# Peptides against a protein of PDB entry 3OIQ, part 31

Target 1, 212 residues: chain A of PDB entry 3OIQ
Amino acid sequence: KNRIFVSSSKDFEGYPSKAIVPVQFVALLTSIHLTETKCLLGFSNFERRGDQSQEDQYLIKLKFKDRGSERLARITISLLCQYFDIELPDLDSDSGASPTVILRDIHLERLCFSSCKALYVSKHGNYTLFLEDIKPLDLVSVISTISTKSTNSSKHSSSELISECDLNNSLVDIFNNLIEMNRDEKNRFKFVKLIHYDIELKKFVQDQQKVL

## One batch from the design tools (peptide; made by RFdiffusion4, then SolubleMPNN)

Design b1_p12_3_s2 (from b1_p12_3, 5 letters changed)
Fold by OpenDDE base, seed 4:
Structure b1_p12_3_s2 (fold): chain B 212 residues (1-212), chain A 12 residues (1-12)
Amino acid sequence: as target 1 above (212 residues)
Amino acid sequence: MKMDNDLDFELP
């Protein structure tokens, strides 16, 4: 199936009504919203949108209609949080109340790069993005990918022509946006406040700042 | 189009 790579969440403003479009994007995880009735993941590229919050530019719905889909949503959140070292309340508590998880501003403590596959579904002049697949990206791997500018299209024959260029450009744009946020005294985001801020990330940010 | 997460879309 032809999947469209999305570089900006503004692209959806031009998307058709009454359509189902497979999409893919890369963004930072910004929020997790798990309640008794819904599961949402917020993502952002931190594109400037005037005075609007730069969080939750991609709000992705997980299917949450039955016990099977609810279980899958909880497992998905648990695995993502385990991968990114995000503290969650125990989702497996035998107390028959499903735990509510509301995390916001995740990017202020951790850079949670994620490659998302979603379905754009539109009806009645509105759209929703449904999660199809999510791959967490390792920060060291992201830094290495940007630094090496691997024009080596390793010929991995799989029928999803997402240009390695589109992925790399989106990752660069995210870092550039984070650098701008870090320079803004009014912005809460600071690289030095990240829990995982190390010498490698520091060096990478300093080297990217010289190109901007 | 506008994002709306309160819409009961059926996944196809």
Scores: peptide ipSAE 0.372, ipTM 0.875, DockQ to the pose 0.823
Fold by OpenDDE base, seed 3:
Structure b1_p12_3_s2 (fold): chain B 212 residues (1-212), chain A 12 residues (1-12)
Amino acid sequence: as target 1 above (212 residues)
Amino acid sequence: MKMDNDLDFELP
């Protein structure tokens, strides 16, 4: 089945009712919500949507219906947080109470680029996005990919031809949106407030700012 | 379509 690359979460406004559509997008992790009854991951590309919050433009549900799916959701969160150096409370507490994790505005401290595969599932005018797969992206690799207009098709035989162009365009759009947010005095986002703000990211942002 | 994460969509 052909997976659709999604450049904007507004695209879902035009998506069919009563459908299941495999989708893929790239975005920044903005929130983690783990409770006793649900697990959600928030993502954003920071596309301008008027006066609405730019966080959680893609709110992705993890299956959370039984002990097996709950365990998988906890492992998924733990692995993502380990990759992005996000501190979590111990999720393995024998105390019979499932630990509650609520993290918001993750993008204010860390740029957590993620390639997500999801199922768009719709019914009665509403939709939910279910997580199928997530690949965290290294920031140095993202910067290098944007800086090198890389026509180097690395032949990784994944039977899902995502245009390398669609991924690269979306990564550029995210950085352009972050640059605009950084220029806005009213916006809380500032590159200099990122915990991982280094000379490489500084130089990249300065070079991109000259093109915008 | 509107996003709704409170719907118990069963994954097929």
Scores: peptide ipSAE 0.372, ipTM 0.874, DockQ to the pose 0.816
Fold by OpenDDE base, seed 1:
Structure b1_p12_3_s2 (fold): chain B 212 residues (1-212), chain A 12 residues (1-12)
Amino acid sequence: as target 1 above (212 residues)
Amino acid sequence: MKMDNDLDFELP
């Protein structure tokens, strides 16, 4: 089945009832919710939605029904947090209580760009997104990809039906939304408050701000 | 559709 690239989580409002649709999107990791009963990852592109929270626009469920799926979910969270330098409470407490992790507003400290593959599953007028695959994206690679307007990729690899243009457009839209949030005095997001705010990110933001 | 994460969907 062809995977659909999703540029907005509003697209799911028009999606069919009682369907299973493979989707892909790129967004920032905004929240992690790991409890004894569920594992959720929140993502956002910070698209303006009126008075609604711009956090958790894509809430992705990890399968968490048995010891095998729970172990896979914990490993997935650990590997993502290691990649993004997110501090987790020690998951190895010798107390036989499953560690609870609740992180919110991750984007206020770190830009955790992620390419997600998910299954849209709908029933009874509602949907859930199930994680199939996640690829963390390096911020330097994201900045490089946006800065290098690919004039000339004549390389058809017959396995990636997702346009390099769709990914690049979504990455640009995320940065534009973050620039608008940074300009808003009421918004908590500020680039200078990011732990990884360096000369490269500073220069990139300054150059993008001249185009907006 | 509305997002609901409390739905126990069995993946086929």
Scores: peptide ipSAE 0.372, ipTM 0.874, DockQ to the pose 0.821
Fold by OpenDDE base, seed 2:
Structure b1_p12_3_s2 (fold): chain B 212 residues (1-212), chain A 12 residues (1-12)
Amino acid sequence: as target 1 above (212 residues)
Amino acid sequence: MKMDNDLDFELP
């Protein structure tokens, strides 16, 4: 099935009822919600949506119906948090109570770029996005990819027609949105408040700010 | 379409 690249979570407003559509997007991880009964990941590209919260524009459900799916969801969260250096409470607590994890505003402390594959599933005028796959993206790699006008159309063969251009454009759009948020005095987001704010990120932001 | 994460959609 052809996977659709999604540049805006508004695209889902026009999506069909009673459909299952494989989608892919790139966004920043904004929230983690793990309870005894639910597992949700929030993502955003920080596109302007009027007075709506810029967080959780892509709220992705992990399957959490049985011990196998619960274990997979916990492992997925643990691996993501380990990759992004996000502090989690121990999820393996021998106390038969599943630890509750509620993290919000992750983007205020860490830029957690993620390429997500999901299933759009719709019924009765509503939809849910189910996680199929997630690839964390390294920030240095993201910065390098944006900074190098990627003329490397490496024609990787014929089955995942996500244009390298669509990914790169979405990464640029995210950074542009973050730069606008950083310039807004009312916005809580500031690059200098990121725990991983280094000389490379500083230089990249300064160079991008001159183009905007 | 409206996002609703409380709907228990069966994954196909």
Scores: peptide ipSAE 0.373, ipTM 0.876, DockQ to the pose 0.841

Design b1_p12_3_s3 (from b1_p12_3, 5 letters changed)
Fold by OpenDDE base, seed 3:
Structure b1_p12_3_s3 (fold): chain B 212 residues (1-212), chain A 12 residues (1-12)
Amino acid sequence: as target 1 above (212 residues)
Amino acid sequence: MKEDNSLDFELP
C-alpha cells in the first residue's frame, strides 16, 4: 500500500471514519508520556491553530499491551532520548515498578526533528496514530538540507516514493513557524533559549528571517 | 475526525 506524506495534522479531519492508512510526516518531538499502561509521543509542526496549544498536534501511540511491547516502547524511548541528549530516569529499575516518564514542551529546550511512519487507524469518527517507525534527524543535517535547495536526489533505495520535496517543504514550514513564534513576545519559544543554540543555528535563523 | 488515543485500537 502506498504511504501518504502528511504536511498537516488537519489532513486527518478529512480522512475516512473506518480506515487503516499508512502515513509519514516530519515534525518536532514535543512530549513523551510513558506510564505503567501507555506510551505516547507528541509531535508538532507548529502550524497555527487559533488559540490552541501548538504542541502535540500529532499524538503517536506505541503498542503497550504485554511485556514484549512494553520493552520495545522503553527501548524506543531510550534510543530517541540518547540521540537528542534528553536525560531520562533509569528505565532498567529491578524494582518491578515501571518508571513513569512525563516530559512536555521539549521544543523549548531542544529541536528534536523526527521523520515518523505511522498507521492511521479510525473507528466511529475517532482515530489513533500508531508508531511504525521513527528516524531522528540531526539539526545540522536539517539546516544543510534547507540551505542547499538540493536538486540532487542521493539514490538511497527506499521503495517508498515519498518526494524529497515534501520532506524539505515540511522542514521549511516548521522553521518558518518557529521564526513566527520567536517574533511573538507572548510565545514561550525563543531560539536563544535552546540548549544547543550555536553560531550555525543563529546564522541560519537570521538568514531565514530576511526571506520572511 | 477527532483524535482519540483512549480507544483500544488493535494494530492490524
Scores: peptide ipSAE 0.055, ipTM 0.755, DockQ to the pose 0.846
Fold by OpenDDE base, seed 5:
Structure b1_p12_3_s3 (fold): chain B 212 residues (1-212), chain A 12 residues (1-12)
Amino acid sequence: as target 1 above (212 residues)
Amino acid sequence: MKEDNSLDFELP
């Protein structure tokens, strides 16, 4: 089945009832919600949605209904947190209580770019996004990808190009939205408050700010 | 459609 690239989580408002649609998007990880009974990942592209919170525009459910799915969810969270240098509270409580992780506002400290594959599943006028696959994206690689495509329109096959153009457009849109948030004095997001704010990110943001 | 991650959808 062809996977649909989604540039906005508003697209789901127009999606059919009683459907299963494989989707893909790129967004920033904004929240992690791991409890004894559920695992959710929040993502956002920070698209302006009026006065609504720009967090968790893509709320992705991990399967968490049996020991196998729970283990996979926990491993997924662990690997994502390891990749993004997200400190998890010590999962090693000697009390046999399943570790609870509730992280919010991740984007205020770390830009956790992620390419997500999900199943849109709808019934009775509501939908859920189920995680199928997640690929963390390296920030340096994201910056380089945005910076290099401004110069090289050179010829490869039309089907791979669409997915790569869609990915890049979404990465640009995310950065543009973050730049707007950074310019807004009322917005908590500031690039200079990112733990990983370096000379490369600084330069990239300064160069993008001149185009906007 | 509204987002509702509370719904127990049987994934095929």
Scores: peptide ipSAE 0.057, ipTM 0.753, DockQ to the pose 0.845
Fold by OpenDDE base, seed 1:
Structure b1_p12_3_s3 (fold): chain B 212 residues (1-212), chain A 12 residues (1-12)
Amino acid sequence: as target 1 above (212 residues)
Amino acid sequence: MKEDNSLDFELP
């Protein structure tokens, strides 16, 4: 089945009321919700949506119905948090309670770029996105990819092209949205408050701000 | 469609 690249979570408003559609998007990780009964990941591209929260524009469910799927969800969260240097509460509390993780506003401290593959599943006029695959993206690699998009269209084969163009356009749009948020005095997001705010990110943001 | 993550959809 062909996977659809999604540039906006508004695209799902036009999706069928009873379907299973493989989708892919790129977004920033904004929230983690792991409890005894569910595992959810929130993502956003920070598109302006009027008075709606710009967080959790893509709410992704991990399968959490048996000990095997629960273990896979916990490992997935642990590996993502390890990759992005997100502090989890110590899982080793000798209280036989399953560890609960509730993180919000992750983008205020860390830019956690992620390429997600999901299943759009709809019934009864509602949908759920189920995680199929997640690839964390390195910020230096994201910056380099956006910066190098000046000149060289040449050659790779027609079977895996969820186009490098769609990914790069979505990454540019996310940065443009973050620049607008950074310029807004009412917005809590500021690049200088990111834990990983370095000279490379500073230079990249300054160069992008001259084009906007 | 509206987002609703309260629904336990069984993946087929």
Scores: peptide ipSAE 0.041, ipTM 0.742, DockQ to the pose 0.797
Fold by OpenDDE base, seed 4:
Structure b1_p12_3_s3 (fold): chain B 212 residues (1-212), chain A 12 residues (1-12)
Amino acid sequence: as target 1 above (212 residues)
Amino acid sequence: MKEDNSLDFELP
């Protein structure tokens, strides 16, 4: 299926008013909203949008209409949080109350890079993004990918026409936006406040700051 | 288009 790579959530402003479009993007996880009735994931590229909040630029709905979809949503959240070392309340408590999880500003403590596949679905002049697939990205792998600028498109022929360039450009843009946020004294985001802030990330940020 | 976070908006 032809999937469209999306570099900005503004692209959806130009999308058809009645369509189903398979899309993908890369972004940072900014929020998790799991209740008894809904599951939403917020993502952002931290693209400047005037005075608007830079979090939740991509709000992704998980299907949550039956016990099977609810279970899949809870498993998805659990696996993402385990991967990113995000503390969750036990989602499997035999207490017949489904735990509520509301996390915001995740990017202030952890850089949770994620490659998302979603369905853009528009109806009645509005749209919703439905999660199809999510791949968490390792920060060391993200740093290495940006640093090596793999102009070496050699080795792997199989059937997803996503330009390695589009992914790399979006990852660079995210880091550039985070560097600008880090320089802004009014912005709460600071690299040194990340729980996983190490010598490697420090060096990478310092090297990227010289190119900006 | 505007994002719609309505609970009633499901996949067709």
Scores: peptide ipSAE 0.052, ipTM 0.745, DockQ to the pose 0.662

Design b1_p12_3_s4 (from b1_p12_3, 6 letters changed)
Fold by OpenDDE base, seed 4:
Structure b1_p12_3_s4 (fold): chain B 212 residues (1-212), chain A 12 residues (1-12)
Amino acid sequence: as target 1 above (212 residues)
Amino acid sequence: MTYDPSLDFELP
């Protein structure tokens, strides 16, 4: 299926009414909203949008209609949080109350890079995004990918023509936006406040700052 | 198009 790479969540402003469009993007996980009735993931590229909050530029809905879809949503959240070392309350508590998870501003403590596949679904002038697939990205792998400018198209002949260029450009744009946020004294985001801030990330940020 | 989190679509 032809999947569209989305570099900006503003692209959806021009998207068709009454359509289903398979899309994909790369972004930072910014929020998790799991209740008894819904599951949402927030993502952002931190693209400047005037004075609006830069978090949750992509709000992705998980299917949450039946016990099977609810279980899949809970497992998805658990696996993402395990991968990113995000503390969750035990979702498997035998206490018949489904735990509520509301996490915000995740990017202030952890850079949770994620490659998302979603369905854009529109009706009556409005749209929503449904999660189809999510792949967490390792920060070391993200840094290495940006640093090497892998023009080495490994000809993996998988029929999903994701331009390796589109992914790399979006990852660079995210880091550039984070660097701008880090320079802004009014912005809460600071690289030195990340739990995983190490010498490698420090060096990478310092090297990217010289190009901006 | 405007994002609406209240929109519940049946996924095909």
Scores: peptide ipSAE 0.518, ipTM 0.888, DockQ to the pose 0.789
Fold by OpenDDE base, seed 2:
Structure b1_p12_3_s4 (fold): chain B 212 residues (1-212), chain A 12 residues (1-12)
Amino acid sequence: as target 1 above (212 residues)
Amino acid sequence: MTYDPSLDFELP
């Protein structure tokens, strides 16, 4: 089945009822919600949506129906948090109660760029998104990709029609949205408050701000 | 379509 690249979570408003559509998007991780009964990941591209919260524009479910899927969800969260240097409580606690993890506003401390594959599933006028795959993206690699304006249209004839252009455009849009948020005095987001704010990110933001 | 985080679907 052809996977659809999604540039905006508003696209789902126009998606079909009673359908299963494989989708892919790129966004920042904004929240983690792990309980005994559910696992949710929030993502955002920080697209302006009027007065709506810019966090959790993509709320993605992990399958959490049996011990195997629960274990996979916990491992997925642990690996993501390890990759992004997010402090988690120990999920492996020998106390038979699975720890509750509720993290919000992750983007205020860390830019956790993620390429997500998900299933759009709709029924009765409503939809949900289920995680199929997640690839964390390294921030240095993201900055390099945007900066190099990769004219390397390497026609990787892989049957997934996700153009390197769609990925790059989404990454640029996210950074542009973050720059606008950083300029807004009312917005809590500030690049200088990121734990990983370094000389490279500073330079990139300063250079991108001159173009906007 | 409206997002509903309470929707439980059986994944095929």
Scores: peptide ipSAE 0.518, ipTM 0.887, DockQ to the pose 0.804
Fold by OpenDDE base, seed 3:
Structure b1_p12_3_s4 (fold): chain B 212 residues (1-212), chain A 12 residues (1-12)
Amino acid sequence: as target 1 above (212 residues)
Amino acid sequence: MTYDPSLDFELP
């Protein structure tokens, strides 16, 4: 089945009832919610949605029903947090109590770009998203990709031809949205407050601000 | 369609 690239989480408003649709999107990690009974990852592209919070526009479930799925969810979170340099409490506690992790507003400190594959699952007018795969993206690589407008299709032999154009357009849209948030005095997001704010990111933002 | 994080679906 062809995977659909999703540029906006509003697209799901028009999606079919009683369906399973494989989707892919790129977004920033905004939240992590791990409890004894559930695991959720929040993502956003910061698309303007009136006066609503721009965080968690994509809420993605991890399967969390048995010890095997719980272990996989914990490993997934640990690997993501290691990649993005996010400090987690020790998840390996021998105490039999699963540690609770609740992180919010991750984008205020770190730009955690992620390419997500998910299953859209719908029933009775409602839907949810289940994680199938996640690829963290390096910020330097994201900046270089946008700056070069690279038409170089790296020959990754995955039969899921997601348009390199769709990925690049979504990355540009995310940065444009972040620039608008940075210009808004009422918005908590500021590039200069990012822990990893460097000369490269500063220059890139300054150059993009001249085009917007 | 409305997002509901409480919905439990069996993955196929």
Scores: peptide ipSAE 0.517, ipTM 0.887, DockQ to the pose 0.811
Fold by OpenDDE base, seed 1:
Structure b1_p12_3_s4 (fold): chain B 212 residues (1-212), chain A 12 residues (1-12)
Amino acid sequence: as target 1 above (212 residues)
Amino acid sequence: MTYDPSLDFELP
């Protein structure tokens, strides 16, 4: 089945009812919600949506219906947080209570770029997204990929290329949106408040700001 | 379609 690249979560407004559609997008991780009964990941590309929150534009469910799926969800969250250096409360507390994790506004401290594969599932005029796969992206790799827009489209086969162009365009759009948020005095997002704000990110942001 | 985080679907 062909997977659709999604550049905007508004695209789902036009998606069919009573369907299952494989999708892929790239976005920043904004929230984690792990409880005894559900696991959700929030993502955003920070598109301007009027007065709506720019967070959690993509809310993705992890399957959480049995001990096997719950274990897989907890492992997925643990590995994702380990990759992004997100502090989790110790999941191994001998208190037989399943640990609750509620993190919000992750993008205010860390730029957690993620390539997500999901199933769009719709019923009764509503939809949800189920996680199929997640690939965390290294920020240095993201910066290098945007900076090295190689005009060399060297021939790789037509069936698996969610175009390197679609990914790169979405990454550029995210940075442009973050630059606009950083310029807005009312916006809480500031690049200088990121824990990983270094000389490379500073230089990249300064160079992108000259084009906007 | 409207997003609903309460929707539980049995994935086939």
Scores: peptide ipSAE 0.519, ipTM 0.887, DockQ to the pose 0.811

Design b1_p12_4_s1 (from b1_p12_4, 6 letters changed)
Fold by OpenDDE base, seed 4:
Structure b1_p12_4_s1 (fold): chain B 212 residues (1-212), chain A 12 residues (1-12)
Amino acid sequence: as target 1 above (212 residues)
Amino acid sequence: MKEDNSLDFEVP
């Protein structure tokens, strides 16, 4: 299936009505919203959008209509939170109460890079993004990918029709946006407030700041 | 198009 790489959630403004379009993007996880009736994941690339909130630029719906889809949504959240070291209440509690999880501003404490595959589905002049697949990305691997591919176009063919350039450009753009947010005194985002802020991330940010 | 997360439709 031809999947479209999306660099900006503004691209959806030009998308057709009454369509189903497989899309892919890379972004930071910004929110988790799990209730009894819905499951949503918020993502952002922190693209400047005037005075609008920079969080939740991609709001991704998980199917949540039956016990099977609810279980899959809960497992997906548990695995993401385990990967990113996000503390969750026990989602498997036998207490008959569906646990509610509402996390916001995740990017203020952790850089949760994620490659998402979704279905853009439009009807009646509006759209929803449905999660098809999610791959959490390791921050060290992201830093290494940006640092090495800015210097060497080394050919390795993997059979997915998504330009390695599009992924790398989006990762660079996210870091550039975070650097701008870090420089803004009014922005709550600061690299030094990240729980995982280390010497490697510090050095990478300092080196990227010299190119901007 | 505008985002609308209130759309309850079946994904085919």
Scores: peptide ipSAE 0.100, ipTM 0.778, DockQ to the pose 0.803
Fold by OpenDDE base, seed 2:
Structure b1_p12_4_s1 (fold): chain B 212 residues (1-212), chain A 12 residues (1-12)
Amino acid sequence: as target 1 above (212 residues)
Amino acid sequence: MKEDNSLDFEVP
């Protein structure tokens, strides 16, 4: 089946019951929940959803059913955190207690852009998203991609109909939502509070704010 | 559909 690009986690409200649908989205990492029995990743595009929390709009389950899947989940978390410069407790500690990691509001300190492949799995009127693949996106590359109106659709003819346009539009929408949050005095999100807030990000935000 | 991360689905 072709993978569906998802621009909003509201799209899942219209998805079929009792289905398995390969999906892809881009979002910011907002939370990590690793315990002895489960691994969850929260992501958001910060789409306005009334009075609901804008964090964890995509709650992605990692398989955690056996020692192999648990190890893969821990490695996945470790590699993501290494990539985004997120401090984690040692996940490999020989102390026979698996470390518990609960991080929330990651987006308040770091913009962790991620392209996620997941399986939408529905049963009994509910769904779960299972992680299939994750690609962390470099913030400089994201800024560059948005800033360069990419007229270079290099038609890489390969079997996943995700247009570079859909990815770019979703990245723009995320930044626009973050700009709105930054303008809201009630919102905790502020670009100047990001640990990695530099001259490049500052300039990009200032230039994008003039268009909105 | 409602999100429910408590569901253990066998993902193929």
Scores: peptide ipSAE 0.105, ipTM 0.783, DockQ to the pose 0.814
Fold by OpenDDE base, seed 1:
Structure b1_p12_4_s1 (fold): chain B 212 residues (1-212), chain A 12 residues (1-12)
Amino acid sequence: as target 1 above (212 residues)
Amino acid sequence: MKEDNSLDFEVP
């Protein structure tokens, strides 16, 4: 089955009941929820949704039904947190209780861009997104990718162009949404409060702000 | 469809 690129989590409102649809999106990691019984990752592109929280627009479930799937979920979270420099409590504590991790508002301190592959699974008028694959994206690579495509419209095959244009458009939309949040005095998000706020990110944001 | 992460679906 062809994987569908999703630009908005609102697209799932129009998705069929009782279906399994492979999807892909890019978003910022906003939350991590690991307990004894479940593992969830929250993502957002920060689209305006009225009075609803802009956090967790994509809530992705990891399989967590047996010791093998639980171990895979813990390893996945550990590797993501290591890549994004997210401090986790030691998962290896000799206390026979599996550590609970509940992180929220991750985007207030770190821009954790992630390319996600998931299965949309619907039943009884509800859906769940199951993680199939996750690729963390480096922020310098994201900035360079957005900055370089403004100048080179010539030469690659029509099928690879669509997926790469969709990815770039979504990355631009996320930055535009973050710029709007940064301009809003009521919004907690500020670029200058990011732990990794450097000269490169500052320059990129200043250049994007001139286009909006 | 509405989001519901309380649902344990067996993904085949």
Scores: peptide ipSAE 0.104, ipTM 0.780, DockQ to the pose 0.796
Fold by OpenDDE base, seed 3:
Structure b1_p12_4_s1 (fold): chain B 212 residues (1-212), chain A 12 residues (1-12)
Amino acid sequence: as target 1 above (212 residues)
Amino acid sequence: MKEDNSLDFEVP
């Protein structure tokens, strides 16, 4: 089955009530929820949704049914947090008690761009997104990609059925939404409060603000 | 459709 690129989590409102659909999207990591019984990752494009929280627009479930799937979930969380420089409690507790990790509003401190592959699974009018694959994206690489408007697809690997245009458009839309949030005095998000706020990100935001 | 992560779906 072809994987569908998703630009908005509203697209799932129109999806079939009993289906399995491979999807892919690009979003910011907003939350991590690891307990004894579940593992969830929250993502957002910060699309305007009235007065609702813009956090967790994509809530992605990891398999968490047995010791093997639990270990895979913990390794996935550890690798993501190592990549984004997110401090986690030690997940390797010899005590047999799984450490609880609950992180929220990650986007207020770090822009954690992620390309996610997921299975949309629906039953009885409800759906769940299951993680298939996740690729963390480097912020400098995201900024460079948007700035260059690269019409030159570097032809490496004929296996990603995603238009480079769909990825670039989603990254631009996310930055535009963050710029709007930064301009809103009521919004908690501010670029200057990011731990990794540097001269490059500052210049990029200032240049994008002139186009909006 | 509504999101429901409480459902125990088998990932195929």
Scores: peptide ipSAE 0.103, ipTM 0.783, DockQ to the pose 0.841

